# Peptides against a protein of PDB entry 4PN1, part 85

Target 1, 261 residues: chain A of PDB entry 4PN1
Amino acid sequence: KIEMNFLNKPIVPDTTKVISNFLTHYLITEPVEHVEIEAKLGTLIDLETQNRFEFPVMNETILNPEFNLRTRFESDMTASEHKYLNEFLNQAFRDSQKPGRLPFAYKHTKQVDLFYETEDNSRDKIRVSKNQSDNQVLACVKKRRVADLFLYCPNDAFDIRISISDELPVSMPSGNQQPSLTRLKDRVGYVHQEIKIDLTKTTQNDPVYDTTERHELEVEFGNIADLRDRAQKAKDGMEAPLFRRVQLFMDNVRILRREHS

## One batch from the design tools (peptide; made by RFdiffusion4, then SolubleMPNN)

Design b1_p16_6_s3 (from b1_p16_6, 7 letters changed)
Fold by OpenDDE base, seed 5:
Structure b1_p16_6_s3 (fold): chain B 261 residues (1-261), chain A 16 residues (1-16)
Amino acid sequence: as target 1 above (261 residues)
Amino acid sequence: SKFSWLKGVEHLLYKP
């Protein structure tokens, strides 16, 4: 007979606890009303060297925001890395359709994002998203970044930024306003157990810096109501449901950041 | 503080 450990009880990693606390704060303690919670794959850049940040650790590590490490986060990857991840997820999708598995859902969306200045000249812009095929409005929101949590992942191709954002639905800009910025997005979305995985190719035409292309992978909690319920239970002393959901989320992130071309 | 969420994990810090 085998036991898990000398207590014969499940152990929750500190990573799970810290992330759970981070989420609980912005779900329950200081709640964000229209909260979006996502993890992006990218690179922590050392501002002194302009290379990937190096820290004397050998595994996934949450960075303490109280310390100024003089870094920036770049949420981008190469086209080849992006293609590899797309193929990887396509295979995972196919495998999940087999009997005995929980299936992925899949959606391919091509959209244009139009950014508008607000009348009050606030720093937050209004984003209007439209479907490229029929020009139907998909969303009109004012997005505000609330908080970030950074994970340094020395053994993987990517570092991770977990972000809390407030996506406030707003009315459409007046017909006389011109967009300050336009972005084309080609997005493939995978959903498994209400965790959303999006691969996005973004094209932006800049009059000064020419056309730029970005390749992003993001993992998002697809059921915020459920997550908020779990966070409330955690505040009330029942942490297991929240820990399980965060562990599921992070395991998906860990799978993705380990894959590279 | 913009890092007010950290107060929830203070109990995880090792205190000899």
Scores: peptide ipSAE 0.329, ipTM 0.841, DockQ to the pose 0.269
Fold by OpenDDE base, seed 3:
Structure b1_p16_6_s3 (fold): chain B 261 residues (1-261), chain A 16 residues (1-16)
Amino acid sequence: as target 1 above (261 residues)
Amino acid sequence: SKFSWLKGVEHLLYKP
């Protein structure tokens, strides 16, 4: 017979504990009302070298925000990397439809995002999202970035940014108001066990610059109410449900960041 | 610290 360890109990990694604490803060302690929690794949860039950040570590590492490392995060990837991830997720989708598995759900959305200035000229813009085919309004929100957590992943193709955002539903802008910016989005969405995985191609036209394309992959918690419940239980001394959910989320992120052509 | 969430894991953080 064999056991897991000398206590014969599973061990929770520090990464799980730190992320769980981060989430609990913005879910329970200082709660964000309309919270969105997502991880984006990208690259930590050293502002001094303009190359990928280098730190003397050999595995997935949460960066301490109290240290100014003079970095920026770029959430863009190459078209070839994006295509590879799309093919990978398509195969994962197909495999999940087999008997004995939990199936993926799939959705393909082409939308236009219109950004409007607020009447009070606040920094936050109103985003109106419409379906490209029938011009149906999908959402009208004012999104504010609340907090970021960065993971440096030296052994993988991508680094990770976990972001807390406040996505406030707001009324539609007045009919006489013109958008300050327009973006086209082609989004392929996969959902597995209420974790959302989105591949997004964004096209933006600029009157001065050529049309720019952006390729992003994001992983999002799809059931905030459940996550908030788990976080509350953690605050009350029962941490296991929250740890399990965070571990599931991070395992999906870890799978994706290791994949490249 | 402006990062108030760190209080919950302060015991794990490096201190020079």
Scores: peptide ipSAE 0.319, ipTM 0.837, DockQ to the pose 0.387
Fold by OpenDDE base, seed 1:
Parts: C-alpha cells; sequence; structure tokens
Structure b1_p16_6_s3 (fold): chain B 261 residues (1-261), chain A 16 residues (1-16)
C-alpha cells in the first residue's frame, strides 16, 4: 500500500487555490449574472521591449495584478501554431472515441459578428452573431470584460489569460442602424467533460487597413451552473469539488500550451 | 480595489 504523502490527503497547489478564489469571487461574492469564464493562449508582451515578457521563474506563475509589470497580452498565434493545435486536437478527438474513454464532442461553426455602437457611447458594443450559412441570429449580447488573471509560462509556447466576462443579452439594434465593425469567425469547437476548447480563425476587413486574421485558442467552462454550485460549496467550507474542477480545467490548458510546431 | 478578489487569498499567506 502506498500513500500520497505523510497525511495521506490530497495537496492542492497554490495555483489551484488562487484560481479557485478568483472564480469564486465573480461567481458568488460579487456575482456576474451572465458570466463567461475562459482561458486564452497567447503571449505576455513586455511593453518596454515589445518582446515576450521575461520573469526570473522556471515554471507556471500567476502574476500578482497589484504589481504593474508593464505588460500586455496578445491572444494570438501563428497560422502554423494554430494548425498544429488543430491537428493535435483532432487526434485527441479520435483517441477519445475509443472504448473506455470519454468522448469529445465536435462542432464546426462559421459565423459573422456584427458590432453596433450603443446609444450611451459605452465602450461595450452590441454584438450580433449570425450563422454564415443561413444568416440566422445566434446571439445578441453586450459583452463586458470584468477581470483578468495572467499566468506566465516560461517553459511553454504560450502564456495564459483567464478572463471573467459578463455577456448581457440585449435587444437587436434598430433596423436602420449600421454595424461599425464586422468579423468573420471560423470556429472549430471541442467539448470534453463540459470543458470547451475552441480554435478560431477571425477575419476582419477594415476599409483603411489591410484585412487582418487572428488565430486564437480558448478554453472555457462549459457548465457555469455547475461551477457556480461548486463555488458556493467552497464558500460554505467545502472546497474540494471546486478545486477538482479547476484542476481539470487547468490540466487541459497545460496540455494545450505545451503543444507547438 | 479593482482587484477585490485578492482578499480571498489572504489565508494563503504565512502567519507566524
Amino acid sequence: as target 1 above (261 residues)
Amino acid sequence: SKFSWLKGVEHLLYKP
């Protein structure tokens, strides 16, 4: 018989605790009603050097937001990196279909996002999402970024931003209103154990600037109700269910950020 | 503070 440690109890790493606390705050303490919680792969850029941020650490590190490190986060990757991750996830999908495994679900979506200015000149635009195939409205929301948590990952191809957003459903803009911006999104979505992994190619046509294309990978909690329940339990003194869910989420993120061409 | 969630990590600090 072997034991995990001298207490024979699971030990929760600080990363899990900090992230769990971060999530609990915006799920329970100061609850966001229509919350979206996602991690994006990208790069922490040093504003002074415009190169990838460098910090004297040798592993995954949550950055303390109280310290102004003079960085920005770019949620983008090269086409080759994106292609590699797509191939990697396709293989993971195939492997998960085997007996004894929990299968991935797969969905390919092409949509157009139309952005509209609000009457109050809020920075938060109204986004109308439509299917490219039949032009059916998928969603009409006003999205607000609430909070960010950054992980510096010196050994991996990507750093991580975990974001809390409020996606408020709103009425469709008036028929006479024109969109200020349009974006085409080609999204390949994978779902495993209610964790959503999306590879998205975004094309934006600007009349002044050349067409820009972004390649993004995001990992999202697919069951917010369950997560909120776990967070409530954590507030009530039972943290294990939340820790387990956060650990699962982060392990998936860790797998993805280590993969590169 | 816009980082009000940080209050929850106080218990992680070493307390001599």
Scores: peptide ipSAE 0.337, ipTM 0.836, DockQ to the pose 0.223
Fold by OpenDDE base, seed 4:
Structure b1_p16_6_s3 (fold): chain B 261 residues (1-261), chain A 16 residues (1-16)
Amino acid sequence: as target 1 above (261 residues)
Amino acid sequence: SKFSWLKGVEHLLYKP
């Protein structure tokens, strides 16, 4: 007979514990009402060199936010990397449709995001997302970034930023308001076990600057209510459900960040 | 505190 370890109990890696704590804080302790929790693939950039930061570690590492590392996170990738991930996810989708598997759901959305200034000129803008085909409103929110957690992934193509955001539903801007910024998004969404994976190509036209294009991949917890329930249980002393969910989330992230062209 | 969530992981820090 084989046992997992000398205690014959599952061991929870520190990564899971730290992330679980991070999530629990903003789900339960200081709860964000309309919370969005997502991981973005990108690169931790050294502000001095403008290259990927090199940390003296050999594996996935959560960075301690108390250290001023003089980095920025670039949530972008090359078109080729993005294309590769799209193809990879398409294959994963197809494979998941086979008997004995849990299937992916798939959705392709072309949307336009319109950003509007608030009356108080706050940093948080109102974002109206509309379907490009019929101009139906998909969402109207004021998004506030609450917290970030950074993972340096030296062995993978991408580093990770896990972000907590508050997406407050708000009323549509008045018809007399003009958007300060418009972004076109070509979004391909995959959902597996309520984990959302979005590939997004964003085109932004700037009147002053050239058109910019960004390629992003994000992984999001698709069932916040369930996650909040798990977090509450964790606060009440039952951590296993939360750990399992975080582990699932991170495993998906780990798969994706290893894939590149 | 900007990083108030860190309180929950203080126990993960090894203290001899």
Scores: peptide ipSAE 0.334, ipTM 0.840, DockQ to the pose 0.264

Design b1_p16_6_s4 (from b1_p16_6, 8 letters changed)
Fold by OpenDDE base, seed 3:
Structure b1_p16_6_s4 (fold): chain B 261 residues (1-261), chain A 16 residues (1-16)
Amino acid sequence: as target 1 above (261 residues)
Amino acid sequence: SKFSWLEGVEHLLYKP
């Protein structure tokens, strides 16, 4: 017979504890009302070298925000990397449809995002999202970034940014108002166990610069109510449900950031 | 601290 360890109990990694604490803060302690929680794959860039950040660690590491490391995060990836991840997720989708597995759900959306200035000229813009085919309004929101957590992943193709955002539903802009910016989005969405994985190709036209294209992959918690419930239980002394959900989320992120052509 | 959420994990953080 064998046991996991001398206590014969599972051990929770510090990464899970730190992320769980981060989420609990913005779910319960200082709650964000219309919270969105997502992880983006990208690259931490050293502002001094303009190369990928180098730190003397050998594995996944949460960066302490109290230290100014003079970095920026780039959420863009190459078209080749994006294509590879798309093919990888398509295969994962197919495999999940087999008997004995929990299936992925799949959705393909082509939308246009229109950004409007607010009447009070606040920094936050109103985003109206419409379906490209029939011009149906999908959403009208004012999104504000609340907090970021950065993971440096020296052994993987990508670093990770976990972001807390407030996505406030708002009324449609007046009919006479013109958008300040327009973006086209081609999004392929996968959902497994209420975790959303989105591949997005974004096209933006600029009157001065050539058309720019971005390729992004994001992982999002799809059931905020459940997550908030788990966070509340954690505050009340029962941490296991929250840890399990965070571990599931992070394992999906870890799978994706290791994949490259 | 500017980052109030750190209070919950302060015991895990490096201190020079």
Scores: peptide ipSAE 0.295, ipTM 0.819, DockQ to the pose 0.394
Fold by OpenDDE base, seed 5:
Structure b1_p16_6_s4 (fold): chain B 261 residues (1-261), chain A 16 residues (1-16)
Amino acid sequence: as target 1 above (261 residues)
Amino acid sequence: SKFSWLEGVEHLLYKP
């Protein structure tokens, strides 16, 4: 007979606890009303060297925001890395359709994002998203970044930024307003157990700079109501449901950041 | 504070 440990009880990693606390704060303690919670794959860049940041650790590590490490986060990858992850997820999708598995859902969307200045000249822009095929409005929101949590992952191809955002639905800009910025997005989305995985190719034309292309992978909590319920239970002393959901989320992130071309 | 969420993890810090 085998036991898990000398207490024969499950152990929750500190990573799970810290992330759970981070989420609980912006779900319950100082609640964001229209909250979006996502993890992006990218690179922590050392501002002094302009290379990937190096820290004397050998595994996944949450960075303490109270320490100024003089870093920036770049949420981008190469086209080849992006293609590899797309193929990897396609295979995972196919495998999940087999009997005895929980299936992925799949959606391919091509959209255009139009950014508008607000009448009050606030820093936050209004984003209008339209479907490229029929020009149907998908969303009109004012997005505000609330908080970030950074994970340094020395053994993987990517570092991780977990972001809390407020996506406030707003009315469409007046017909006389011109967009200050236009972005084309080719997005493939996978959903498994209400965790959303999006691969996005973004094309932006800048009048001053040449056309830029970005390749992003993001993992998002697809059921915020459920997550908020779990966070409330955690505040009330029942942490297990929240820990399980965060562990599921992070395991998906860990799978993805370990895969590379 | 923009780092007010840290209050919830203070108990995780080792205190000899």
Scores: peptide ipSAE 0.301, ipTM 0.822, DockQ to the pose 0.267
Fold by OpenDDE base, seed 4:
Structure b1_p16_6_s4 (fold): chain B 261 residues (1-261), chain A 16 residues (1-16)
Amino acid sequence: as target 1 above (261 residues)
Amino acid sequence: SKFSWLEGVEHLLYKP
């Protein structure tokens, strides 16, 4: 007979514990009402060199935010990397449709995001997302970034930023307001076990600057209510459900960040 | 605190 370890009990890696704590804080302790929790693939850039930062570690590492590392996170990838991930996820989707598997759901959305200034000129803009085909409103929110957690992943193509955001539903801007910024998004979304994986190609037209294109991949917790429930249980002393959910989330992230062209 | 959530992981830091 084989046992997992000398205690014959599951062991929870520190990564899971730290992330779980991070999430619990903003789900339960200082709860964000309309919370969005997502991980973006990208690169931790050294502000001095403008290259990927090199930390003296050999594996996935959560960075301690108390240290001013003089980095920025670039949530972007090359078109080729993005295409590769798209193909990879398409294959994963197909494979998941086979008997004995839990299937992916798939959705392709072309949307336009319109950003509007607020009356108080706050940093948080109102974002109206509309379907490009019929101009139906998909969402109207004021998004506030609450917190970030950065993972340096030296062995993978991408580093990770896990972000907590507050997406406050707000009323549509008045008809007389013009958007300060418009972004076109070509988004393909994959959902597996209530974890959302989105590939997004964003095109932004700037009247002053050239058109810019970004390629992003994000992984999001698709069931916040469940996650909040798990977090509450964790606060009440039952951590296993939360740990399992975080582990699932991170495993999906780990799969994705290893894939590149 | 900007990083108030860190309070929950202080126990993970080894202290001799």
Scores: peptide ipSAE 0.291, ipTM 0.814, DockQ to the pose 0.268
Fold by OpenDDE base, seed 1:
Structure b1_p16_6_s4 (fold): chain B 261 residues (1-261), chain A 16 residues (1-16)
Amino acid sequence: as target 1 above (261 residues)
Amino acid sequence: SKFSWLEGVEHLLYKP
């Protein structure tokens, strides 16, 4: 018989605890009603050098937001990196269909996002999402970024931003209103154990600038109700369920950020 | 502060 440690109890790393506390705050303490919680792969850029941020650490590190490190986060990757991750996830999907495994679900979606200005000139635009195939409205929301948590990952191809957003459902803009911006999204979605992994190619046509294409990978909590319940339990003194869910989420993120061409 | 969630990590600090 072997034991985990001299207490024979699981040890929760600080990364899990910090992220759990971050999530609990916006799920329970100052609750966001229509919360979206996602991690994006990208790069922390040093504003002074315009190169990838460098910090004297040798592993995954949550950055303390109280320290102004003069960085920005770019949630983008090269087409080749994106293609590699797509192939990687396709293989993971295939492997998960085997007996004894929990299967991935797969969905390919092409949509157009139309952005509209609000009457109050808020920075938060109204986004109308439509299917490209039949032009059916998928969603009409006003999305607000609430909070960010950044992980510097010196050994991996990507750094991580975990974001809390409020996606408020709103009424459709008036028929006479024209969109200020349109974006085409080609999204391949994978779902495993209610964790959503999306590979998205976004094309934006600007009349002044050349067409820009972005390649993004995001990992999202697919069951917010369950997560909120776990967070409530954590507030009530039982943290293990939340820690387990956060650990699962982060392990998936860790797998993905280590994969590169 | 705009980082009010940080209050939740106070228990992680070493307290001599």
Scores: peptide ipSAE 0.297, ipTM 0.814, DockQ to the pose 0.225

Design b1_p16_7_s1 (from b1_p16_7, 10 letters changed)
Fold by OpenDDE base, seed 2:
Structure b1_p16_7_s1 (fold): chain B 261 residues (1-261), chain A 16 residues (1-16)
Amino acid sequence: as target 1 above (261 residues)
Amino acid sequence: GPPQWILENSSLLYKP
């Protein structure tokens, strides 16, 4: 017989543990009510060099949020990289339809996001999302970024930002209010085992600046209720279900950040 | 110090 280790018990990697604790905090300890949890692929930029951040580590490393490393995160990639990832995910989708596999679900969505200032001049804008084809309102929310956790990935094409956000449903802006900003989103979404993977092309028209286009890839927990349940169990001393879910999430992220043309 | 969630009790081993 082969055993897992000298204790013959599963061991939790530090990365999984740290992320699980991070999630548990904002799911249970200081709970965010309308929580969104996603990982974005991007690049940690050193503000001093304006190049990708360099840290004396040789593998995936969670950065301590208590240290100001003078970095910014750019959640963008080239059109070529984005196209490649789309093709990669399309192939993964096709392969998952084969017998013996768990299938991906696929959805293509085009939406427009309209941003409105709040009456109280709050920093958080109201976002109205509409379907581009029929102008159907999909959501009206006020989104607040609660926390970020950054992973520096020196061996991969991308670094990772895991973010906790609060998406508060709010009433529609008054009919006389004009949007301060409009964004067009072309999103290709893949779902596997309730993990959502979205490729998004965002076009923003700025009256002062030329139209900007961004290419983003995000990985999101698709079942927050289940995740919250797992986090509660973890807080109560049963950690395994949460660890397994976080491991799955991170493995998907790891696959994607390593993939490049 | 580190964020409080870093210090939250967690096992190194999977618990059943």
Scores: peptide ipSAE 0.081, ipTM 0.608, DockQ to the pose 0.200
Fold by OpenDDE base, seed 4:
Structure b1_p16_7_s1 (fold): chain B 261 residues (1-261), chain A 16 residues (1-16)
Amino acid sequence: as target 1 above (261 residues)
Amino acid sequence: GPPQWILENSSLLYKP
């Protein structure tokens, strides 16, 4: 007979615990109404050296938000890395279609994001997303960044930013308003067990600078209602469902951040 | 100290 440990009870990894607490706070304790929760792959940059930050740890580490480490997060990667991840996810998609597996869903979207200033000139812009092919409005939201949690990952190609955002649905800007910024997005989305993985190539024309291109990978909780339910159960003393969901999410993130060209 | 939310849900065990 084999037991899990000397208590014969499941033990949660500390990382899972910390992230679960973070999510519970913004799902239940101080709830964000229209919450988006995503993890982006990128690099923690030391502002002094402009190189990847070096923290004296040997594995995945959640950075304490209360400490100013003089860092910035670059949610970008090389075209080569992005291509590699795309190929990797395509293969994962194919493999998931085999008998005995849970299949990925796949969607390729080309959209344009139009950003509009608000009348009060607030920092939060209105984003209108449209399909490039038919100009169909996909979304109109005002997005506010609520909180970030950074994971330094010294053994992997990427660090992680987990972000809590409030995506407030808003009315379309008036027809006479001009966008302050436009971004073209080529997005391939993969969904597995209600976890969404997006690879996005963003092209932006800057009037002052040349056309810039960004390559991003994000992992998002695709079922916020379920996650909120799990978080509520956790607050009520049943933590296992939340821990399992966060563990699944983080395992997917861990798989992805290890992949590089 | 740590953020206030880190003190929430004190258990490190899975709870059924």
Scores: peptide ipSAE 0.072, ipTM 0.631, DockQ to the pose 0.185; fails the geometry check
Fold by OpenDDE base, seed 1:
Structure b1_p16_7_s1 (fold): chain B 261 residues (1-261), chain A 16 residues (1-16)
Amino acid sequence: as target 1 above (261 residues)
Amino acid sequence: GPPQWILENSSLLYKP
């Protein structure tokens, strides 16, 4: 018989622990009501050099938010990288349909996001999302970014931002109000074990600036109720379910951030 | 020190 270690108990990697605690805080301790939790692939950019941030570490590292590292995060990638990831995920989807595997679900969505100013001149805008094909309203929300956690990944093509947002459902803007901004989103979504992986191409038309296109990949917790339950159990002393879920999430993120064209 | 949420749970081991 073999044992895992000299205590014969699973030990939690620091990354899993830190992320789990981060999530627990905003799920349980200071709970966000309509929480969205996602990881985006992108690049930490050094504001001084405008190049990718360099830190004296050799592996995946959660950056301490208390330190001002003078960085920004660009949640974008090249069209070629985005295409490569799409092909990669398509193959993963196909492989998951085989007997003995848990299958991916797939969905392709084209939507338009209309942004409206709020009456109180709040920084947060109302976003109305509509399906491009039939103009059906998909959502009307006021989204607030609550917290971010950044992972520097020196060995991979991408760095990671884990974000917690509050997506408050709100009433539709008045019919006489015009949107301040319109964005087109072409999204392909892959779901595996309630982890959502979305490839999104966003097109924005600006009357002053040229059309801008963004290519994003995001990984989202698809079952917030389950995650909150796991976080509550963790607060109550049963941490294993939360750690396992966070580990699954992060392993999916790690797979994706290693892929590049 | 680290953010408060880092210190909320002290256990580094899975509990059965």
Scores: peptide ipSAE 0.070, ipTM 0.534, DockQ to the pose 0.182
Fold by OpenDDE base, seed 5:
Structure b1_p16_7_s1 (fold): chain B 261 residues (1-261), chain A 16 residues (1-16)
Amino acid sequence: as target 1 above (261 residues)
Amino acid sequence: GPPQWILENSSLLYKP
């Protein structure tokens, strides 16, 4: 007979525990009302060298937010990397349609995001999202970044930022107000077991700078109510459901950050 | 030290 370890019990990776505690804090302890939880692929940049940050570790490492590491996070990739990931996800989608598998869902969306200043001149902007084909309003929200957790991944193509945001539905801005910024988004979305994976190409026209194009990949928890329920159960002493959900999320992130041409 | 939310009680083992 083979046992898992000398206690013969499944072990939770420390990464899973730390992330679970991070999520529990903003789901239960200091709850964000309209919470969005996503991981973005990108690069931790050393502000002194302007190169990828070099940390003296050999594997995936959660950085302590209490320390100022003099870094910034760039949530971008090349067009070729983005295309490769799209092809990879398309193949994963096809394979998941086979008998005995749980299928992916797929959606292609083209939208325009219009950003407006608030009447109180707050730092948070109102974002109006519209479908490019018929100008139907998809959403009108005020998004606030609440917290970030960074993972340095020295063995992978990308580092990770996990973000907690508050996305508050708000009324449409006055008809006389002009947008301060416009972004075109071409988004390909995949959903598997209520985890969303989005590839987004963003085009932004800046009056001062040339038109910029950004390529992003994000992974999001698609069922926040379920996640909050799991976090509450964890606070009540039943941690396994939360740990399993966080492990699933992180395994999907790990697959994606390892794939490159 | 670590952020306050890291100090919340959690097990390193799955519960039965």
Scores: peptide ipSAE 0.078, ipTM 0.609, DockQ to the pose 0.164

